# Peptides against a protein of PDB entry 6GMG, part 252

Target 1, 331 residues: chain A of PDB entry 6GMG
Amino acid sequence: DSDDRVTPPAEPLDRMPDPYRPSYGRAETVVNNYIRKWQQVYSHRDGRKQQMTEEQREWLSYGCVGVTWVNSGQYPTNRLAFASFDEDRFKNELKNGRPRSGETRAEFEGRVAKESFDEEKGFQRAREVASVMNRALENAHDESAYLDNLKKELANGNDALRNEDARSPFYSALRNTPSFKERNGGNHDPSRMKAVIYSKHFWSGQDRSSSADKRKYGDPDAFRPAPGTGLVDMSRDRNIPRSPTSPGEGFVNFDYGWFGAQTEADADKTVWTHGNHYHAPNGSLGAMHVYESKFRNWSEGYSDFDRGAYVITFIPKSWNTAPDKVKQGWP

## One batch from the design tools (peptide; made by RFdiffusion4, then SolubleMPNN)

Design b2_p19_8_s3 (from b2_p19_8, 11 letters changed)
Fold by OpenDDE base, seed 2:
Structure b2_p19_8_s3 (fold): chain B 331 residues (1-331), chain A 19 residues (1-19)
Amino acid sequence: as target 1 above (331 residues)
Amino acid sequence: SAKAELINKYAKEAEEKSL
């Protein structure tokens, strides 16, 4: 029951974090200790540390999505999502592969589809696009200048995104970012904004009109990236979890991982910040924990999910929620 | 399973409050 969620208490601004604990290649801590780290490292606005507000603590209390929410400044809209899918691998495995012992045809097809996504290439595509966007934001003092710069950059790279409609989430993403319009944010000045990345894990078999098998084992055709652009249509993502395959089995709706704007070129060295569940210190779930995972640990995901998307949004450059370097844990 | 404890089971609440 959602009724057990509690907003974590305020932490003193000068309180240093306790050391993180290693957990399966991740650095783990309780949410209150993450707030302490966040205040020391990520809270800065115009170079000044800030206490995490009650509103921000409330957002954070929602778990994995809360980590992305507090760092991006808005609830994830997931409109500008990227992935990579190997269509040839998928077709070849369906043709030449066989279901495992006890595996249904639908389970086989769902598994083959999941295995045909390349998380590293999906992440790399999002980083490439974010880099193009950041160049387009440079010296652009209005949205028109940004869009013109973006089109020029895409044309120079012969990128298929240049052919997207002006109403596409790709071109409208900046305009639709609340912090872009805020006086203390972008103030309608693109040059004050930067592109940032987060990831979402979710289930493909969300269509209630589809077969029960697709809901249990995945929809092989759902949430594929468009060829050339890598864009994923997220409009059908309704946060519906995987359907149980056995009595008493339950799956989670989604997972969110925050990357921000790390400059580390090696994907395997990048740090992804995520939460386990909503904060329920007096409930059966207990206190929320925050994890800082390497890309491998993040991209592995869980059996609850068969899709990963890498999403671009924007934050003000004055925010330190997306620094160039992220350290895993606390000394 | 230990993995199930690491996943946000009730992320639905966040969506309902954000709309």
Scores: peptide ipSAE 0.024, ipTM 0.659, DockQ to the pose 0.380; fails the geometry check
Fold by OpenDDE base, seed 3:
Structure b2_p19_8_s3 (fold): chain B 331 residues (1-331), chain A 19 residues (1-19)
Amino acid sequence: as target 1 above (331 residues)
Amino acid sequence: SAKAELINKYAKEAEEKSL
């Protein structure tokens, strides 16, 4: 019940974290201990450690989305999302594959569609685009200069994103970022901002007007990336969970993983930070836990979800919520 | 926009198993 959510208490700024514990190849800790780590490692603004504010602790208390929220400085809008889909694999498996024993046709098609997404290529595409954006930001002191730089970079790479509309999420993402406009943030100076990445897992079968089979087993045609750009139209994502396939079955509406701006070239070595549920220390769910997972552990996802998207947003360079290197766990 | 409170059951189950 949402009514059991509690804001974690403040932690002293100088309090060191307790050791994280290993859990299925992840590093795990309770939310209060993550706050301690966050204050030591990620809280820095203009090189100075900050205590996590009550507002930030409240954001964090929402679970996996709270981890992305506190680190990005805004609730995820998911507008600039990327994925990779192998259309040839999908067509081939539908044509030549067969349903498993007990698998319905709709379940088979949903599974084949899920398996036709490549999480690594989707992540790689988002990193590529974030790198282009970062180059466009570096010496741009107004939005017009940023957009001109961005168009030049895209033209040089022959990137299909150069053909996107000026009002598209791709070109409007910076101007729509609150921290870009803040005096202590970007102050309307693109060169003070950097691109960052988070991931969202969600269900494709969210259309209430669609068949029950699509809601149960996925919509094979939903949330596919556009060819050439890799952009996913997220406008139909309404945080609707998978429909139960059996009595008593329930699914979660989404998962969020924070990557930030890690420079590790090997995707498998990148660290993704996420939470299990909202903080309910006195409720049935218990205290929120924070996980730091390697990419393989993150990208595997859960049966609750058949889509992954890699989303670009922006934060001020003065924030340390997205450092070049992220160490898994503590110490 | 309604800020959805989040539950990830698998992560919760993993937590319970790790305790």
Scores: peptide ipSAE 0.030, ipTM 0.649, DockQ to the pose 0.077; fails the geometry check
Fold by OpenDDE base, seed 5:
Structure b2_p19_8_s3 (fold): chain B 331 residues (1-331), chain A 19 residues (1-19)
Amino acid sequence: as target 1 above (331 residues)
Amino acid sequence: SAKAELINKYAKEAEEKSL
């Protein structure tokens, strides 16, 4: 059924968006109208508006991941992911808590694990790390200088990330960013790049060799952040959805929300941009819609997912896809 | 890498309810 995906048509560069519609504390619009907004607000390269290219429109057409893709300039690799997990809460609830009426032991454990993640603290950790990275980038004209700056910043903050291996996604993330190497991007100059954040919601119970219960109710031990660093090993995330618990039940494989580099200190006031599904205007799914949600609306997630990760990547500073301020909706 | 196409059923349902 992926065959119904259509690339949204080009929008004239000067076409203004129609007003967004409010929906459950979100601002919502059809993908074509988001393209119009994107061209007015986010398209800028070196201060000049750009029409969204066919390639970018194609990326966008993939839905929620498409929003992150078009704004980050690359398909999400999720290698540098952060979360926060309350191990003491988890252990205490497992020990002292009881399954709800009709809840299986596996369902109880999966739920308790899900509830032991703190989305706000995970987001704050990613913001903290992104800030450290941005300081390390600011005056670094080569990768070696960036890495040296980064190590110094981490040492000054007594951050456990200073103990990460040089091969860690943490240290390799910049060099592995395509736009860093592009002539019109970073041009191998770290000072031309900035750290940006997106979030992924996904299912923990992805191990096919695990019990059916873990696939249905979650794997309590999967995708936990490392203590001290907050790093999540995303290598086992294969975009496998939650297994149905009843006949006819189906779950979505992931959700992606774009934050970028907003400077708003209050997490609840931050805006997360995401899409509902791939663009299928002539198919059963219909046109793709884009949502601009507040953090609360984003972080609530769906029952399809029991993990949230906050991922750091990099974009050129010349791009306006991650402005300091994001306005919800239009105008 | 297979570009995963996402179908978010909840967002779809929310749209249908908001219409």
Scores: peptide ipSAE 0.029, ipTM 0.650, DockQ to the pose 0.062; fails the geometry check
Fold by OpenDDE base, seed 4:
Structure b2_p19_8_s3 (fold): chain B 331 residues (1-331), chain A 19 residues (1-19)
Amino acid sequence: as target 1 above (331 residues)
Amino acid sequence: SAKAELINKYAKEAEEKSL
């Protein structure tokens, strides 16, 4: 029951983390120990270590979304999302492929659609766009200057994003970021902000008016990236889980992974931070655990999900929640 | 907006198996 969620207690500012444990190629720890690591490594504002506030601990307690929430400073809105989809592969597999033994036509089509997404290319597109945005931010002291710089960068790269509407999530993302407007954040100065990335895994078959087969096996046409831009329309994502295919089966509604602004060029060496469930130390679920996974372990996902999106948001450069280098585990 | 609480069963199961 959601009533079992507990806010983790405060940890002393100077308390060092206990060692993380390996778990299937990722580093794992209990949420309280992650708070200790976060205070030592990620808590810094203007170079000064901070204790995680009660509000931040409450955000964190929500599980995987809580990890992204505490590090980005806002609840994920998922408006500026990117993916990569191989349309030719999809068409060819539908035409020339066959359902597996016992696989329905709808199950086959859903699987082929899932397999036609490329997580690495989707991540690379988000990194490319974040890099363009960071260049546009660098010397811009007001939003107008940022938007002008961004348009110039996109024009120079012949990027299809230059054709997006001025009210689109792409151009409005900075102005809609609370920390951009905060006095101790961006203070309305784009040059004080940087682009950061997180990922969301979710189910495509969320339309309740669609067929039961789409809800069980996926909607092959849902949440595809727009050609040229790679933008995914997330407006229909309502956190609806996959429908059960058998009696007693249940699925999770989403997963979130925090990347931030790592500069590691090799995607396979990047670290993704995520949680298993909300913190319920006295409930049936138990204490929340935090995982630091390599990209391979993150991008594999679960059978609960058939879509992955890579989302851009912004944080103040004075925050250390998105450092250039992330070390997996502790020490 | 209803803040969704996540329960990732696979991560939980993996934890239990790794103990």
Scores: peptide ipSAE 0.027, ipTM 0.650, DockQ to the pose 0.061; fails the geometry check

Design b2_p19_8_s4 (from b2_p19_8, 7 letters changed)
Fold by OpenDDE base, seed 1:
Structure b2_p19_8_s4 (fold): chain B 331 residues (1-331), chain A 19 residues (1-19)
Amino acid sequence: as target 1 above (331 residues)
Amino acid sequence: GANAELINKAAAEAEEAAK
């Protein structure tokens, strides 16, 4: 029951975290202990540790999205999303493959589509774009300078993103970031901002006007990246979960994982931070837990989802919520 | 917003997958 959500209490600024525990290849802890870690490691503003505010604790209490929310400073809008899809693999598997025993045609097509996405390549594309954006930000003191730099960088790399409309999420993402406009944030200075990445897992079969089979087994044609750019149109993502395939079955709307701006070149060594559910210590769900997973654990996802998108947003450089290196667990 | 109050099955599914 959503009414059982509770905002975690404040933790003393100098309180050290208890050790995390291993959980199926990832580090896991209760939300209160994550707040302690966050205050020690990620809370810094202009190099000074900060206590997590009541507002931030409230954001965090919402579960998986709460982790991304508190670290990015805004509720995820998911407008600038990237993925990688192997069209040839998809076509070949549909042509030459066969449904498994007991698998319907729709289930087969949905599965083949899901398997045709490459999570690693999708993540890599987002990192490449974030790098280009960061170069464009570095010496830009107004939005016009940023946009000019961005266009130049894209032209130099012969990147298809150079052909995007000026009103596209790609070019408008910075100006639409609240922290960019804040006095204690970017203060309208692009050079004070940096690109960061998070990931969203969600269901493709969200169109209520589509067949029941698409809602149950996925829509093979939905949420594919555009060729050349890798951009995914997220406008049709309405946080609708997968439809049950059997009585009593239920699926979750989405999952969010926070990456930030880690510089680790090996994708498999990157750390993704996410939560299990909203914080309900006195309810049936119990306390919220926070997980720090390696990319392999994160990218595997769940049966609830058949799409993974890697999203770019921006935070002030003065924030330490997206450090170059993230250490899994504690100590 | 209200949509932020999500329950994911990460822990439960991980346990099932480990069996």
Scores: peptide ipSAE 0.026, ipTM 0.660, DockQ to the pose 0.072
Fold by OpenDDE base, seed 3:
Structure b2_p19_8_s4 (fold): chain B 331 residues (1-331), chain A 19 residues (1-19)
Amino acid sequence: as target 1 above (331 residues)
Amino acid sequence: GANAELINKAAAEAEEAAK
């Protein structure tokens, strides 16, 4: 029951975190201890540590989305999302593959579609685009200069994103970022902002007008990236979970993982921070836990989800919520 | 806001239940 959610209490600014616990190749801790780590490592504004505010603690208490929320400074809008889909693999597997024993045609098609997404290539595409954006931001002191720089960078790379409409989430993402407009944030100066990345896992079969099979086993045609750009239309993602395939079965609506702006070139060495559920220390779910996972552990996802998207947003450079290097666990 | 409150269980628990 959502009524069991509790905002974690404030932690003293100078309180050091307890050691994280290893969990299946991840580092895991309770949310209160993550707040302690966050204050020591990620809280800095203009180089000064900050206590996590009540508002930020409330955001964090919402679980997996809360980790992305507190670090990005806004609730995820998911408008600028990227993925990679192997159309040839999909077609070939559908043509030449066979359903497993007991697998329905719909289950087979849903599975083949899920397997045709390449999480690593999707992540790399987002990183590539974020790098282009960061170059465009670097010396731009107004939005017009940023957009001009961005178009030039895309033209130089012959990137299909250069053909996107001016109202596309790709070009409007910066101006739609609250922290860009804040006096203590970007102050309308693009050069004060940097691109950051998070990931969302979700279910493809969200269309209520579609077949029950698509809702249960996935919609093979839903949430595919556009050819050339890698952009995913997220407008139809309404946080609807997978439909039960058996009585009593239930699925989670989404998962979010925070990457930020790590510079580690090897995707497998990157760290993704995420939560398990909303904080309910006195409820059946218990206290919220925060996980720091390697890319392999993050990208594996769950059977609850058949889509992964890598989303770009922006934060002020003065924030330390997206450092170049993230250390897994504590110490 | 309201969308975040729809998380009713841990993803890991959901995966375990689905096994």
Scores: peptide ipSAE 0.025, ipTM 0.645, DockQ to the pose 0.085
Fold by OpenDDE base, seed 4:
Structure b2_p19_8_s4 (fold): chain B 331 residues (1-331), chain A 19 residues (1-19)
Amino acid sequence: as target 1 above (331 residues)
Amino acid sequence: GANAELINKAAAEAEEAAK
């Protein structure tokens, strides 16, 4: 019951974290201990360590989305999302593949569609775009300069994103970022901002007007990236979970993983931070735990989800919530 | 609007238990 959610208490600013523990190949800790780590490592504003505010602790308490929320400074809007889909693989497998024993046609098609997404390529696309954006930001002191730089960068790379409408989330993302407009944030200076990445896992079969099979086993045609750009239309993502396939079965509506702005070139070595559920220390779910997972662990996802998107947003460079290097666990 | 309250279970634990 969501009513059992509790805001974690404040942690003393100088309190060091307890050691993380391994869990399923990940580093795991309770949310309170993550707050301690966050204060030591990620809390810095203009180089000064900060105590996590009550508001930030409240955001964090919402679970996986809370980790992204506290680190990005805003609730995820998911407007600038990327993925990679292998259309040829999908078509070939549908044509030449066969359902597994006991697998329905709908299950087969849903599975094949899920497997036709390449998480690594999707992530790489987002990183590529974020890199382009960061270059466009570096010497831009107003939005116009940023947009001009961005268009030039895209043209130089012959990137299909250059053809996006000026009103698209791609071009409007910066101006729509609250921290960009804040005096202590970007102060309307693009050069004070940097692009960051998080990922969302969700279910494709969210259309209530579609067949029950699509809601249960996935909609093979939903949430595919646009060719050339890799952009995913997230407008139909309403946080609707997968429909149960058996009595008593229930699925989670989404999962969020925070990457930030790590510079590690090897995707497999990147660290993704996420939570298991909302913080309910006195409820049935228990205390929220935070996981720091390698990309392999993150990208594997769960049966609850058949889509992954990699989303770009912006934070002030003065924030340390997206450092170049993230260390897994503690110390 | 933002609806962060919809997450209602431990996905990682549930998935592992289902393996």
Scores: peptide ipSAE 0.026, ipTM 0.649, DockQ to the pose 0.079
Fold by OpenDDE base, seed 2:
Structure b2_p19_8_s4 (fold): chain B 331 residues (1-331), chain A 19 residues (1-19)
Amino acid sequence: as target 1 above (331 residues)
Amino acid sequence: GANAELINKAAAEAEEAAK
């Protein structure tokens, strides 16, 4: 029950975190302890530690999305999303493959579609694009200069994104970032901003007008990346969970994982920060826990979801919510 | 199966709060 959500109390700025606990190859802690870590490691504005504000603690209290929310500075809009889909694999498996014993045709098609996504390649694409954007930002002191730089970079790389419309989320993402316009943020100076990445897991079968089978087993055609660009149209993502396949079964609507701007070249060594649910210490769900997972643990996802997208947004360079290196756990 | 302890629950409330 949403009414059980509680905003975690303030933590003293100088309070050190307790050690994280190992959990299924991840580092796990209670939300209050994550706040302590966040204040020590990620809270810095212009090199100064900051206490997590009440507003930020409230954002965080919403669970997995709260982790991305507090670190990105805005509720995820998911407009600039990337994925990788192997169309040939999908077609070949549909043609030559057969449903497993007890598997319906719809279930088979949904599974094959899910398996045709490559999470690592999707993540790599997002990192590639973020790198291009960061190069375009570095020497740009106004939006026009940024856009010109971006177009030049894309042209030099023969990237299909160069053909996107000027109103595309790709080109409009910076201007639509609140922190870009803030005086203490970007102050309309692109060179003060950097691209960051988070990931969203969600269900493909969200169309209420579609068949029940698609809602239960996935829509094989939904949320595929555009060829060449890797862009995913997220406009149809309405946070609708998977439909139950059996009585008493329930699914969650989404999961969010924060990556930021880590420079680790090996995807498997990157750290993804996410939460389990909203903070309800006195409710049935209990206290919110925060997990720091390696890419393998994050990308594995859950049966609740059959899509993963890697989303680019922007934060001020003065923020330390997206450092070059993220250490898993504490100490 | 997925560990229920790691799965987000009632995440829909966040969207409502952000509107």
Scores: peptide ipSAE 0.032, ipTM 0.750, DockQ to the pose 0.353; fails the geometry check

